# Designs tried in a protein design run: peptides against a protein of PDB entry 3VA4. Part 22

Target 1, 107 residues: chain A of PDB entry 3VA4
Amino acid sequence: EPIGQLRLFSGTHGPERDFPLYLGKNVVGRSPDCSVALPFPSISKQHAVIEISAWNKAPILQDCGSLNGTQIVKPPRVLPPGVSHRLRDQELILFADFPCQYHRLDV

## One batch from the design tools (peptide; aimed at target 1 R30 K45)

Design b2_p14_7_s1 (made by RFdiffusion4, then SolubleMPNN; from b2_p14_7, 9 letters changed)
Fold by OpenDDE base, seed 5:
Structure b2_p14_7_s1 (fold): chain B 107 residues (1-107), chain A 14 residues (1-14)
Amino acid sequence: as target 1 above (107 residues)
Amino acid sequence: SAAARLAAELAAAA
């Protein structure tokens, strides 16, 4: 069962989408085989990764050297490639300019 | 950024 969720908010691209997050690496990217598949030109094929090592530990977000970057919204922060960022519950994330939110599930 | 502001608004409404 999923431990977390990544929500892609609705926008010009279409409606909201919710992606389940599991233990291990959850790749965010344009490639269709990504755990979080965002099929948009501004998203890199492998854009970022959300790694969940345990249900009781905060996930780690890393940008994978994406073209258009990964940012935290509150407080604003551009994530340097490969640098680990511990996700807080309800964290708002921009992959390129696509707004998303991480949510920890009550498992 | 504009995208960040939009994200915050959307999250607040969710």
Scores: peptide ipSAE 0.134, ipTM 0.747, DockQ to the pose 0.033
OpenDDE base, seeds 1, 2, 3, 4: peptide ipSAE 0.130, 0.133, 0.131, 0.129; ipTM 0.735, 0.740, 0.737, 0.736

Design b2_p14_7_s2 (made by RFdiffusion4, then SolubleMPNN; from b2_p14_7, 4 letters changed)
Fold by OpenDDE base, seed 1:
Structure b2_p14_7_s2 (fold): chain B 107 residues (1-107), chain A 14 residues (1-14)
Amino acid sequence: as target 1 above (107 residues)
Amino acid sequence: SLLERLLEELLSAL
């Protein structure tokens, strides 16, 4: 069962989509084999990773040296590649120019 | 959705 959820908001790409997040590494990227597959040109093949441990279930987000970056919306912060960012529930994230929201599931 | 609207407003302020 999923521990969290990443919501991709609706936009020019199409309707809203929800991606389940599991224990371990959830890769965000353009490659179809990514846990969170965002098949858009501005997304790197392996753009970022959301890692969730069984110990605290709070995700750690890292940019993987993406071309167009990963940002936290509020407060605004550009994530340096490879630097760990602990995600808060309901946190708003930009992968390139795609707005997403992390949601912690009650599990 | 309301959340999306709020997100857009927030993004526009950045």
Scores: peptide ipSAE 0.140, ipTM 0.701, DockQ to the pose 0.026
OpenDDE base, seeds 2, 3, 4, 5: peptide ipSAE 0.077, 0.110, 0.078, 0.091; ipTM 0.655, 0.679, 0.664, 0.657

Design b2_p14_7_s3 (made by RFdiffusion4, then SolubleMPNN; from b2_p14_7, 4 letters changed)
Fold by OpenDDE base, seed 4:
Structure b2_p14_7_s3 (fold): chain B 107 residues (1-107), chain A 14 residues (1-14)
Amino acid sequence: as target 1 above (107 residues)
Amino acid sequence: SALARLLAELLSAL
């Protein structure tokens, strides 16, 4: 069962999409094999990873050395590759220029 | 709306 959700806001690419997040590694990327598949050219094949452990269920976001980067909106942060960032509920994230929002599910 | 909130957050972060 999903314990989190990543929402891709609507835009020129199309409607809003919600992606379930599970325990373990949830890869964000352009590759169709990614848990969060964002099939857009500005997204790297493996752009970032959201890892959720059973220990605390707080997601850790890491950029995977993406071309166009991963950023937190507020407070603004550019995430250096491989540096762990603990996601807060309702946190706004930019993968390249695609705005997303993390939502913790009550499970 | 969610989009309005997003825009507000983006603007406030600049």
Scores: peptide ipSAE 0.230, ipTM 0.771, DockQ to the pose 0.025
OpenDDE base, seeds 1, 2, 3, 5: peptide ipSAE 0.220, 0.227, 0.219, 0.230; ipTM 0.752, 0.766, 0.758, 0.762

Design b2_p14_7_s4 (made by RFdiffusion4, then SolubleMPNN; from b2_p14_7, 5 letters changed)
Fold by OpenDDE base, seed 1:
Structure b2_p14_7_s4 (fold): chain B 107 residues (1-107), chain A 14 residues (1-14)
Amino acid sequence: as target 1 above (107 residues)
Amino acid sequence: SALARLLAELLEAL
């Protein structure tokens, strides 16, 4: 079962989409092979990674050196490439200009 | 709504 969920809010790109997050590395990127596939030009093929371990179900978000960056909305923070950021439940994230929200599932 | 909350958070963060 998924441990978390990443929601892509609706926008000019289309309707809202929910992506399940599992143990291990959940890659966020433009590539269709990504766990969180965001098929948009401003998203890097492999933009970021949300890693969830078996021992700690709190996800770690890392930007993968994306072109347009990864940011936390509140408090505002630009994530340097490769720097670990522990995701909080309901955390709002910008992958490039695309707003997303992490949700921890009760499992 | 979730989108409304997003907007509120964005405004607060700016």
Scores: peptide ipSAE 0.212, ipTM 0.761, DockQ to the pose 0.025
OpenDDE base, seeds 2, 3, 4, 5: peptide ipSAE 0.208, 0.178, 0.210, 0.207; ipTM 0.757, 0.742, 0.762, 0.754

Design b2_p14_8 (made by RFdiffusion4)
Pose (drawn by RFdiffusion4):
Structure b2_p14_8 (pose): chain A 107 residues (1-107), chain P 14 residues (1-14)
Amino acid sequence: as target 1 above (107 residues)
Amino acid sequence: SLSRLLKELYELSP
């Protein structure tokens, strides 16, 4: 069962798309093989990873050296490549120019 | 600069 959700907000690309997040590595990228496939040209083929150790542990997000970056929206931050960031429930993240929101599920 | 160029080429490939 999914233990988290990545909401890709609605935009030029159409209505919101929701992606389940599971225990383990959840790769965010353009490749259709990615656990979270965002099939938009500005997204890197392997863009970021959301690693989840348990349903009751904060996911760790890292940028994988993406071209157009990964940012935390509030407080505004750029995530340097390879630096771990603990995700908070309802935290807004940009992957390139695509805003998303992480939600922890229950349980 | 070279690493970034290689990454751009990788992203442009089919």

Design b2_p14_8_s1 (made by RFdiffusion4, then SolubleMPNN; from b2_p14_8, 8 letters changed)
Fold by OpenDDE base, seed 2:
Structure b2_p14_8_s1 (fold): chain B 107 residues (1-107), chain A 14 residues (1-14)
Amino acid sequence: as target 1 above (107 residues)
Amino acid sequence: LEELLEKLLEELAP
């Protein structure tokens, strides 16, 4: 079962979507092979990665050198490519211009 | 803009 969840908020692109996150690397990108597939032109094929090493440890988010970037909303922060960012529960993230939120599941 | 976006997202989050 999933350890976390990434929510894509509703918008002009469509309704809200929830993506389960598992142990290992959860790739966020436009490619349909990604764990978190965001089929939008402004999203890079392999945009970012959320790595979960253990159920009791915070996931690590890294931008994969995306064209339109990855940002943390609160506090505002642009993530440089390849730099590890420890995700906090309820973290608000922008992949390009798409608002998302990470949620730790209580398993 | 970021502050406004933050507030909107917080409101949308359950």
Scores: peptide ipSAE 0.072, ipTM 0.700, DockQ to the pose 0.029
OpenDDE base, seeds 1, 3, 4, 5: peptide ipSAE 0.058, 0.060, 0.063, 0.057; ipTM 0.683, 0.672, 0.687, 0.675; seed 5 fails the geometry check

Design b2_p14_8_s2 (made by RFdiffusion4, then SolubleMPNN; from b2_p14_8, 12 letters changed)
Fold by OpenDDE base, seed 5:
Structure b2_p14_8_s2 (fold): chain B 107 residues (1-107), chain A 14 residues (1-14)
Amino acid sequence: as target 1 above (107 residues)
Amino acid sequence: AAALAARLAAEAAP
């Protein structure tokens, strides 16, 4: 079962999409092989990673040296490449200009 | 663009 969810909000690209997140590394990127596949030109092939080590631990988000960056919305923060950011439940994230939200699943 | 996306995300968040 998924431990979390990443929601891509609707926009000019199309409707909302929900991506299940599992234990281990969930790669965010333009490549179709990514766990969170965002097939948009402004997204790097491997843009970021959400690593979930345990169901009772906060996931860690890292930018993978993406071209257009990864940002936290509240409070605003640009994530330096390779620096670990612990995700809070309901955290809003920008991959390039694409707004997403992390949600912890209580299963 | 990122600032606008951030505001939209905040409004759309359940």
Scores: peptide ipSAE 0.154, ipTM 0.737, DockQ to the pose 0.034
OpenDDE base, seeds 1, 2, 3, 4: peptide ipSAE 0.142, 0.141, 0.145, 0.149; ipTM 0.722, 0.689, 0.721, 0.726

Design b2_p14_8_s3 (made by RFdiffusion4, then SolubleMPNN; from b2_p14_8, 11 letters changed)
Fold by OpenDDE base, seed 4:
Structure b2_p14_8_s3 (fold): chain B 107 residues (1-107), chain A 14 residues (1-14)
Amino acid sequence: as target 1 above (107 residues)
Amino acid sequence: SAALEALRAAEAAP
């Protein structure tokens, strides 16, 4: 059962895509093995991780030392590698230059 | 980043 959703907005890369997020680690990256697979050259194979624990519904986002970085849009913030950032509902995120939005599901 | 600026503008819009 998905606890959240990560939406990749449409762009030059193609149409919008929605990725379900589950309890545990949801890896974001270019590798096809990632929970959130973003098969684009500017995305690192293991770019970032969104972790959702059983005791806290709020996801924690961490950049995994990606080449092109992970950023929060509002307020603007570049995430240092390995530093935890608690995602707010409807948070706007950039993985490299790819705009995404996190949505908490009512479960 | 153009993408970042676009998102900031959209977020700031009423």
Scores: peptide ipSAE 0.119, ipTM 0.683, DockQ to the pose 0.028
OpenDDE base, seeds 1, 2, 3, 5: peptide ipSAE 0.105, 0.105, 0.092, 0.112; ipTM 0.662, 0.672, 0.655, 0.678

Design b2_p14_8_s4 (made by RFdiffusion4, then SolubleMPNN; from b2_p14_8, 9 letters changed)
Fold by OpenDDE base, seed 1:
Structure b2_p14_8_s4 (fold): chain B 107 residues (1-107), chain A 14 residues (1-14)
Amino acid sequence: as target 1 above (107 residues)
Amino acid sequence: AAERLARLLAEAAP
């Protein structure tokens, strides 16, 4: 079962989408085989990864050296490639300029 | 700003 959820807010790209997040690596990217597939030109094929371990259900977000970056909204921060960021519940994330929100599921 | 927009979107989320 999913441990978390990543919500892509609605925009010019279309309606809101919710992506389930599971234990292990959840790759965010333009490639269709990504767990969080964002098929948009400004998203890198392998843009970022959200990893959830059995030891700690709080996800770790890492940018994978994306072209247009990964940012945390509050407080504002651009994530350097490969640097671990521990996601908080309800945290707002920008992949390129696509606003998303992480939600921890109670399971 | 992107941050401001994101905040507004988050507030609108259920």
Scores: peptide ipSAE 0.199, ipTM 0.755, DockQ to the pose 0.030
OpenDDE base, seeds 2, 3, 4, 5: peptide ipSAE 0.182, 0.189, 0.186, 0.185; ipTM 0.748, 0.747, 0.757, 0.755

## One batch from the design tools (peptide; aimed at target 1 D97)

Design b2_p15_3 (made by RFdiffusion4)
Pose (drawn by RFdiffusion4):
Structure b2_p15_3 (pose): chain A 107 residues (1-107), chain P 15 residues (1-15)
Amino acid sequence: as target 1 above (107 residues)
Amino acid sequence: SAKETALARALMEAS
């Protein structure tokens, strides 16, 4: 069962798209093989990873050296490549120009 | 910009 959710907000691409997040490595990228496939040109083929060790542990987000970056929306931050960031419930993230929101699920 | 508009919309939807 999914233990988290990545919401890709509605936009020029159409209505919101929700992606389940599971225990282990959840790769965010453009490639259709990615766990979270965001099939938009500005997204890197392997853009970021969300690692989840347990349903009761904070996911860890890292940028994988993406071209257009990964940012935390609030507080505003750029995530340097390879630096771990613990995701908070409801935290807004940008992958390139695409805003998303992480939600922890229950349980 | 398009990015700023997308983010503003995302903030409204996240509220």

Design b2_p15_3_s1 (made by RFdiffusion4, then SolubleMPNN; from b2_p15_3, 7 letters changed)
Fold by OpenDDE base, seed 4:
Structure b2_p15_3_s1 (fold): chain B 107 residues (1-107), chain A 15 residues (1-15)
Amino acid sequence: as target 1 above (107 residues)
Amino acid sequence: SARDAALAAALEQAA
């Protein structure tokens, strides 16, 4: 069962999409086999990873050395590659220029 | 910039 959700907001690319997040590694990237598949040229094949452990269920976001970066919106912060960032519920994230929001599910 | 626009859009849609 999903532990969290990543929402890709609607935009010029199309409508809003919600991606379930599970325990373990949820890869964000352009590759179709990614858990969070964002099929856009500005997204790296393996752009970032959201890892959720059974220990606390709080996701850890890491940029995977993406070309166009991963950023937290508030407070603004560019995530250095490989540096762990603990996601807060309702946190706004930019993968390249694509705005997303993390939502913790009550399970 | 595209980033600025994305940020603004994100904030609006999240509200």
Scores: peptide ipSAE 0.143, ipTM 0.788, DockQ to the pose 0.803
OpenDDE base, seeds 1, 2, 3, 5: peptide ipSAE 0.096, 0.099, 0.100, 0.105; ipTM 0.734, 0.742, 0.743, 0.758

Design b2_p15_3_s2 (made by RFdiffusion4, then SolubleMPNN; from b2_p15_3, 4 letters changed)
Fold by OpenDDE base, seed 1:
Structure b2_p15_3_s2 (fold): chain B 107 residues (1-107), chain A 15 residues (1-15)
Amino acid sequence: as target 1 above (107 residues)
Amino acid sequence: SAREEALARALEEAA
């Protein structure tokens, strides 16, 4: 069962989409085989990773050296590649220019 | 939605 959820807000690209997040590495990227597949040109094939361990259900977000970056919306922060960022519930994230929100599921 | 409104505000404040 999913431990978290990543919501891609609606926009010019289309309607809102929700992606379940599981234990382990949830890759965010343009490649269709990514756990969170964002099929948009500005998203790198393997853009970022949201890792959830069995020890701690709080996700760790890392940019994978993406072309257009990964940012936390508030407070504003550009994530350096490979640097761990612990996601807070309801955290707003920008993958390139695509706004998303992490939601912790009560499980 | 309320969440999207909040996002808009957050983005505005972060700009």
Scores: peptide ipSAE 0.178, ipTM 0.736, DockQ to the pose 0.112
OpenDDE base, seeds 2, 3, 4, 5: peptide ipSAE 0.147, 0.140, 0.145, 0.139; ipTM 0.735, 0.745, 0.748, 0.746

Design b2_p15_3_s3 (made by RFdiffusion4, then SolubleMPNN; from b2_p15_3, 7 letters changed)
Fold by OpenDDE base, seed 4:
Structure b2_p15_3_s3 (fold): chain B 107 residues (1-107), chain A 15 residues (1-15)
Amino acid sequence: as target 1 above (107 residues)
Amino acid sequence: SARDAALAAALAQAA
């Protein structure tokens, strides 16, 4: 049962895609094994992680030392590697140059 | 939304 959703907005790369997020670690990266697989060269194989715990359903986003970084859009903030950022509902995120949005599901 | 995507893209370009 998904707890959240990460939306990759449409762009030059292709159409919009929605990725379900589950309890535990949801890895964002270029590798096909990632929960959020973004098969683009500017995305690191393991770029970031969105962790959702049973005791706190608000996701924690961490950059995993990616080459091209992870940013929050409003207000703009570059996430240092390994530093926890609590995601707000409808949070806008950049993985490298790819705009995404987190959505909390009603569960 | 389209606005959100545009904003995010603009900020990405500035980074």
Scores: peptide ipSAE 0.113, ipTM 0.734, DockQ to the pose 0.105
OpenDDE base, seeds 1, 2, 3, 5: peptide ipSAE 0.104, 0.108, 0.107, 0.110; ipTM 0.736, 0.738, 0.739, 0.741

Design b2_p15_3_s4 (made by RFdiffusion4, then SolubleMPNN; from b2_p15_3, 6 letters changed)
Fold by OpenDDE base, seed 1:
Structure b2_p15_3_s4 (fold): chain B 107 residues (1-107), chain A 15 residues (1-15)
Amino acid sequence: as target 1 above (107 residues)
Amino acid sequence: SALEEALAAALEQAA
């Protein structure tokens, strides 16, 4: 079962989408085989990764050297490539210009 | 920073 959820807010791209997050690596990217597939030109094929380990269900977000970056909205922060960021529940994230929100599921 | 805060507020309201 999913441990978390990544919500892509509605926008010009279309309606809101919710992506389940599981133990292990959840790749965010434009490639169709990504766990979180964001098929948009401004998203890198392999944009970022959200990793959830068995040791700690709090996800680690890392930018994978994306072209248009990964940012935390509040407090504002651009994530350097490969640097681990521990996601907090309800945290707002920008993948390129696409606003998303992480949600921890109670399971 | 003001822009990011406004964005955060807007997104939080939509959540």
Scores: peptide ipSAE 0.118, ipTM 0.727, DockQ to the pose 0.272
OpenDDE base, seeds 2, 3, 4, 5: peptide ipSAE 0.079, 0.087, 0.078, 0.096; ipTM 0.695, 0.705, 0.701, 0.711

Design b2_p15_4 (made by RFdiffusion4)
Pose (drawn by RFdiffusion4):
Structure b2_p15_4 (pose): chain A 107 residues (1-107), chain P 15 residues (1-15)
Amino acid sequence: as target 1 above (107 residues)
Amino acid sequence: SPEAETLLEEILDSL
């Protein structure tokens, strides 16, 4: 069962898309093989990873050296490549120009 | 892009 959710907000690309997040590595990228496939040109083929060790542990997000970056929306931050960031419930993240929101699920 | 900035502002207002 999914233990988290990545919401890609509605935009030029159409209505919101929700992606389940599971225990283990959840790769965000443009490749259709990615656990979270965002098939938009500005997204890197292997853009970021969300690693989840348990349903009761905060996911760790890392940028994988993406071209257009990964940012935390609030507080505003750029995530340097390879630096771990613990995701908070409801935290807004940008992957390139695409805003998303992480939600922890229950349980 | 400006369009992305506007979209983000709308999202933050909605929340």

Design b2_p15_4_s1 (made by RFdiffusion4, then SolubleMPNN; from b2_p15_4, 7 letters changed)
Fold by OpenDDE base, seed 1:
Structure b2_p15_4_s1 (fold): chain B 107 residues (1-107), chain A 15 residues (1-15)
Amino acid sequence: as target 1 above (107 residues)
Amino acid sequence: SAAAQALLAEILAAL
């Protein structure tokens, strides 16, 4: 079962969507084979990755050199490509201009 | 919901 969840908030693109996150690499991107498939033009084919290890279960977010970037909302921070960011529960993330929220599931 | 409104406010304030 999933260890985490990434929620894409509702917007002009449509309603809210929840994506399960599992152990290993969860790729965020426009490509349909991504774990978190965000089929929007402003999202890079492979935009970012959320990696969850068995040792910690706290996800590590990395931007994959996306065109429109990955940002943490609070505190505001633009993630440089390849730099690891440990996600906190309920953390708000911007993939390009799409607001998302990470939620740790009680497994 | 109030929660959704608060989250939206947080996001907008950070942009």
Scores: peptide ipSAE 0.130, ipTM 0.723, DockQ to the pose 0.109
OpenDDE base, seeds 2, 3, 4, 5: peptide ipSAE 0.122, 0.118, 0.121, 0.105; ipTM 0.721, 0.717, 0.711, 0.701

Design b2_p15_4_s2 (made by RFdiffusion4, then SolubleMPNN; from b2_p15_4, 7 letters changed)
Fold by OpenDDE base, seed 1:
Structure b2_p15_4_s2 (fold): chain B 107 residues (1-107), chain A 15 residues (1-15)
Amino acid sequence: as target 1 above (107 residues)
Amino acid sequence: SAAAQQLLAEILAAL
């Protein structure tokens, strides 16, 4: 079962989408092979990674040196490439210009 | 959800 969920809010790009997050590395990127596939030009093929470990289900978000960056909305923060950010439940994230929200599932 | 999106919009507007 998924441990978390990443929701892509609806926008000009289309409707809302929910992506399940599992143990291990959940890659966010334009590549269709990504766990969180965001097929948009402004998203890097390998944009970011949400890593969830078995012993600590709090996800770690890292930007992978994306072109258009990864940001936390509240409080506002630009994530430098490779710097770990521990995701909080209901964390609001911008991958490039795309607003997303992490949700921890009760599992 | 609409509520979440509204909240997001409000937060973003304040930034």
Scores: peptide ipSAE 0.116, ipTM 0.721, DockQ to the pose 0.117
OpenDDE base, seeds 2, 3, 4, 5: peptide ipSAE 0.105, 0.085, 0.096, 0.110; ipTM 0.708, 0.695, 0.700, 0.697

Design b2_p15_4_s3 (made by RFdiffusion4, then SolubleMPNN; from b2_p15_4, 6 letters changed)
Fold by OpenDDE base, seed 5:
Structure b2_p15_4_s3 (fold): chain B 107 residues (1-107), chain A 15 residues (1-15)
Amino acid sequence: as target 1 above (107 residues)
Amino acid sequence: SPAAQELLQQILASL
């Protein structure tokens, strides 16, 4: 069972998509083998990682040195590469210019 | 959901 979910909101790119997040490293990137595959040219092949170490711990988001960056929306923060950010439930995230939301699932 | 996206866009517009 997934422990979390990352939602990509709908936009000019296409419809909304929900990606399950599991224990371990969930890579966000343009490559099709990423856990969260965002097949858009402005997304780096390996853009960011969401690491979930335990079901009862907040996930950690890190930008992987992406070209177009990773940002937290509220409060606004640009994530420097490799710096750990503890995700809050309902966290709004920009990968490049693509808005997403993290949701903790009740497992 | 559309509602969530609308909220997100409102937030983004205020930044």
Scores: peptide ipSAE 0.126, ipTM 0.739, DockQ to the pose 0.120
OpenDDE base, seeds 1, 2, 3, 4: peptide ipSAE 0.119, 0.117, 0.115, 0.103; ipTM 0.734, 0.735, 0.733, 0.717

Design b2_p15_4_s4 (made by RFdiffusion4, then SolubleMPNN; from b2_p15_4, 4 letters changed)
Fold by OpenDDE base, seed 1:
Structure b2_p15_4_s4 (fold): chain B 107 residues (1-107), chain A 15 residues (1-15)
Amino acid sequence: as target 1 above (107 residues)
Amino acid sequence: SPEAQELLERILASL
């Protein structure tokens, strides 16, 4: 059962997509084996990771040294590689230039 | 991209 959700908003790439997030590491990247597979050229094969721990309510987002970066939208923040960012519910994230939103599920 | 930026702006405006 998923604990969270990452929503990729609709755009030129296609319709909106929702990705379930589970305990452990949820890798965001272009590789098809990623938990959050974003098959777009501007997304790195392993772009970022959203880690959800059993003892930590909020997920931790880290950029994995991606080519085009990971940013928090509001307030604006560019995430340096490997630096932990604690995600807030409804937080807006840019992976490269793809807008996404984290949503905590009530389970 | 311009399209992504416009979408982002729309999203932000709805907050």
Scores: peptide ipSAE 0.190, ipTM 0.745, DockQ to the pose 0.845
OpenDDE base, seeds 2, 3, 4, 5: peptide ipSAE 0.185, 0.186, 0.186, 0.182; ipTM 0.741, 0.741, 0.742, 0.737

Design b2_p15_5 (made by RFdiffusion4)
Pose (drawn by RFdiffusion4):
Structure b2_p15_5 (pose): chain A 107 residues (1-107), chain P 15 residues (1-15)
Amino acid sequence: as target 1 above (107 residues)
Amino acid sequence: SEAELKALAAEALAS
Protein backbone atom coordinates (compact mmCIF):
# COMPACT_ATOMS: atom_id res chain seq x y z
CA GLU A 1 0.00 0.00 0.00
CA PRO A 2 1.19 3.56 -0.64
CA ILE A 3 2.50 5.37 2.35
CA GLY A 4 2.67 8.81 0.80
CA GLN A 5 1.42 10.79 -2.15
CA LEU A 6 3.07 13.25 -4.49
CA ARG A 7 0.45 15.67 -5.92
CA LEU A 8 1.47 17.34 -9.19
CA PHE A 9 -0.76 20.44 -9.21
CA SER A 10 -2.92 21.30 -12.18
CA GLY A 11 -1.38 23.55 -14.84
CA THR A 12 -0.76 23.99 -18.51
CA HIS A 13 -0.40 20.22 -18.69
CA GLY A 14 -4.02 19.62 -17.44
CA PRO A 15 -5.66 18.56 -14.12
CA GLU A 16 -3.79 17.45 -11.05
CA ARG A 17 -2.01 14.09 -11.21
CA ASP A 18 -1.44 12.14 -8.02
CA PHE A 19 1.43 9.65 -7.66
CA PRO A 20 1.66 7.08 -4.89
CA LEU A 21 4.87 6.84 -2.89
CA TYR A 22 5.97 3.51 -1.45
CA LEU A 23 8.58 2.17 0.98
CA GLY A 24 12.01 2.30 -0.69
CA LYS A 25 13.27 4.41 -3.56
CA ASN A 26 10.74 6.46 -5.45
CA VAL A 27 12.53 8.03 -8.42
CA VAL A 28 11.09 11.26 -9.85
CA GLY A 29 11.91 11.74 -13.54
CA ARG A 30 10.78 11.98 -17.06
CA SER A 31 11.54 8.37 -17.99
CA PRO A 32 8.38 6.24 -17.95
CA ASP A 33 10.33 3.73 -15.84
CA CYS A 34 10.39 6.24 -12.91
CA SER A 35 8.28 5.55 -9.90
CA VAL A 36 6.94 9.16 -10.30
CA ALA A 37 6.94 9.81 -14.06
CA LEU A 38 6.55 13.50 -14.88
CA PRO A 39 6.69 13.28 -18.71
CA PHE A 40 7.63 16.92 -19.37
CA PRO A 41 10.71 18.03 -21.26
CA SER A 42 12.13 20.27 -18.50
CA ILE A 43 12.17 17.36 -16.02
CA SER A 44 15.37 15.41 -15.94
CA LYS A 45 15.32 11.74 -16.96
CA GLN A 46 16.45 10.93 -13.37
CA HIS A 47 15.56 14.08 -11.54
CA ALA A 48 15.22 13.36 -7.84
CA VAL A 49 14.63 10.48 -5.45
CA ILE A 50 12.22 10.27 -2.52
CA GLU A 51 13.46 7.55 -0.16
CA ILE A 52 11.09 6.24 2.50
CA SER A 53 12.43 3.92 5.21
CA ALA A 54 9.10 3.30 6.99
CA TRP A 55 5.56 4.48 7.14
CA ASN A 56 6.50 6.35 10.31
CA LYS A 57 9.69 7.99 9.13
CA ALA A 58 10.01 11.23 7.15
CA PRO A 59 10.84 10.68 3.46
CA ILE A 60 14.21 11.91 2.31
CA LEU A 61 14.31 13.90 -0.91
CA GLN A 62 17.51 14.36 -2.87
CA ASP A 63 18.11 16.01 -6.23
CA CYS A 64 20.03 13.75 -8.57
CA GLY A 65 21.92 16.48 -10.35
CA SER A 66 18.93 17.57 -12.39
CA LEU A 67 19.34 20.24 -15.07
CA ASN A 68 16.65 22.61 -13.87
CA GLY A 69 16.88 21.82 -10.12
CA THR A 70 14.74 20.89 -7.21
CA GLN A 71 13.53 23.60 -4.86
CA ILE A 72 11.62 23.69 -1.59
CA VAL A 73 8.91 26.29 -2.04
CA LYS A 74 8.45 27.37 1.60
CA PRO A 75 10.87 28.33 3.16
CA PRO A 76 12.39 29.00 -0.27
CA ARG A 77 15.43 26.86 -0.80
CA VAL A 78 17.43 25.30 -3.63
CA LEU A 79 18.33 21.69 -2.82
CA PRO A 80 21.95 21.14 -3.84
CA PRO A 81 22.57 17.88 -5.70
CA GLY A 82 23.01 14.97 -3.40
CA VAL A 83 21.97 16.75 -0.17
CA SER A 84 19.25 14.99 1.86
CA HIS A 85 16.11 16.89 2.80
CA ARG A 86 13.49 15.47 5.15
CA LEU A 87 10.05 16.03 3.74
CA ARG A 88 7.29 17.43 5.94
CA ASP A 89 3.63 16.63 5.38
CA GLN A 90 2.05 19.15 2.96
CA GLU A 91 5.52 20.47 1.95
CA LEU A 92 5.52 22.15 -1.48
CA ILE A 93 8.41 21.15 -3.86
CA LEU A 94 9.35 22.36 -7.34
CA PHE A 95 10.84 19.90 -9.84
CA ALA A 96 12.04 22.23 -12.52
CA ASP A 97 8.96 24.55 -13.06
CA PHE A 98 6.44 21.94 -11.83
CA PRO A 99 5.01 22.48 -8.36
CA CYS A 100 4.13 19.42 -6.31
CA GLN A 101 2.99 18.71 -2.75
CA TYR A 102 3.96 15.81 -0.58
CA HIS A 103 1.34 14.26 1.67
CA ARG A 104 1.98 11.56 4.24
CA LEU A 105 -0.71 8.85 4.30
CA ASP A 106 -2.19 6.90 7.20
CA VAL A 107 -0.70 4.10 8.04
CA SER P 1 -6.14 26.73 -1.65
CA GLU P 2 -4.27 25.12 -4.61
CA ALA P 3 -4.27 28.56 -6.33
CA GLU P 4 -2.49 30.17 -3.36
CA LEU P 5 0.01 27.34 -3.22
CA LYS P 6 0.75 27.68 -6.92
CA ALA P 7 1.22 31.45 -6.43
CA LEU P 8 3.80 30.71 -3.70
CA ALA P 9 5.50 28.22 -5.98
CA ALA P 10 5.63 30.83 -8.82
CA GLU P 11 7.16 33.41 -6.44
CA ALA P 12 9.75 30.87 -5.24
CA LEU P 13 10.63 29.93 -8.88
CA ALA P 14 11.05 33.59 -9.83
CA SER P 15 13.61 34.12 -7.06

Design b2_p15_5_s1 (made by RFdiffusion4, then SolubleMPNN; from b2_p15_5, 4 letters changed)
Fold by OpenDDE base, seed 3:
Structure b2_p15_5_s1 (fold): chain B 107 residues (1-107), chain A 15 residues (1-15)
Amino acid sequence: as target 1 above (107 residues)
Amino acid sequence: SDAELLALAREALAL
């Protein structure tokens, strides 16, 4: 049962894609075995991780030392590698230059 | 709306 969702907005790469997020570590990266697989050259093989410890707790986002970085859109913030960022519902995130949105699911 | 969110994200990318 998914606890959250990561939406990749539509763009030059194609239409919107929605990725389910589960309890534990959800790796974001270019590698096809990532929970959130973003098969784009500007995305690191293991770019970031979204960790969900409980359904009623905010997920933690960490950049994994990616080449092109992870940013929060509003308010603007570049995430230092390995530093925990608590995700808010509807948070807008840039993985490299790919805009995404985290959404908490009510289940 | 999704359109507004996408516009915001694109503006951030342009900076």
Scores: peptide ipSAE 0.164, ipTM 0.740, DockQ to the pose 0.775
OpenDDE base, seeds 1, 2, 4, 5: peptide ipSAE 0.155, 0.149, 0.144, 0.158; ipTM 0.728, 0.733, 0.731, 0.737

Design b2_p15_5_s2 (made by RFdiffusion4, then SolubleMPNN; from b2_p15_5, 6 letters changed)
Fold by OpenDDE base, seed 5:
Order: sequence, then C-alpha cells, then structure tokens
Structure b2_p15_5_s2 (fold): chain B 107 residues (1-107), chain A 15 residues (1-15)
Amino acid sequence: as target 1 above (107 residues)
Amino acid sequence: SMEELLELAREALAQ
C-alpha cells in the first residue's frame, strides 16, 4: 500500500495528477519507467528520487543531477545534486518548473 | 491556495 503521495499541480501541462509513493526508492523523471513519471522535456530522464525507508520516517528527497534542478518552495532552497533533504508533510517542491506537493498518507 | 503559491514559485524561477 502507498505510504505517501506526490501531487503534480495542474498547469499548462494539464490537470492535477496524484502519484502513490511506496517503501523504497520512488524515482521522479521523464522516463516512463519512473515511479513518478513526468513526461515533460524539461524533466530529466531520472530527475530525482524520493526514498521512503519506513512508514513512520520522513522520506528523503535527492536531486539526481538533473538538468533543470529541484527546489523546495518554503523556505526557498535549490537542492544540490545528491544532497539529502528530509521531506516534511505538505512539502512544496519544484521539479524543474513543475510544482508538486508531498503528502503523507495515514495507513 | 497552494496551487497559486506554486504557480508564483514557477514564475519566479523562470525569471
């Protein structure tokens, strides 16, 4: 069962989409093989990873050396490649210029 | 709304 959710907000690309997040590595990227597939040119094939090690632990977000970067919105922060960022519930994230939000699910 | 906030963030990044 999913432990979390990543919401892609609606925009010029289309409507809102919700992606389930599971234990382990959830890769965010343009490749259709990614757990969170964002099929947009500005997203790297393997853009970032959200790793969930346990249901009761905060997920870790890392940028994977993406071309157009990964940023936290509040407070603003550009994530250097490979640096672990512990996600807070309701965290607002930009993958390239695509706005997303992490949500912890009650299980 | 959060969507509005994120849209503002997108616009800021594009500058």
Scores: peptide ipSAE 0.120, ipTM 0.704, DockQ to the pose 0.471
OpenDDE base, seeds 1, 2, 3, 4: peptide ipSAE 0.113, 0.108, 0.109, 0.115; ipTM 0.694, 0.689, 0.686, 0.703; seed 3 fails the geometry check

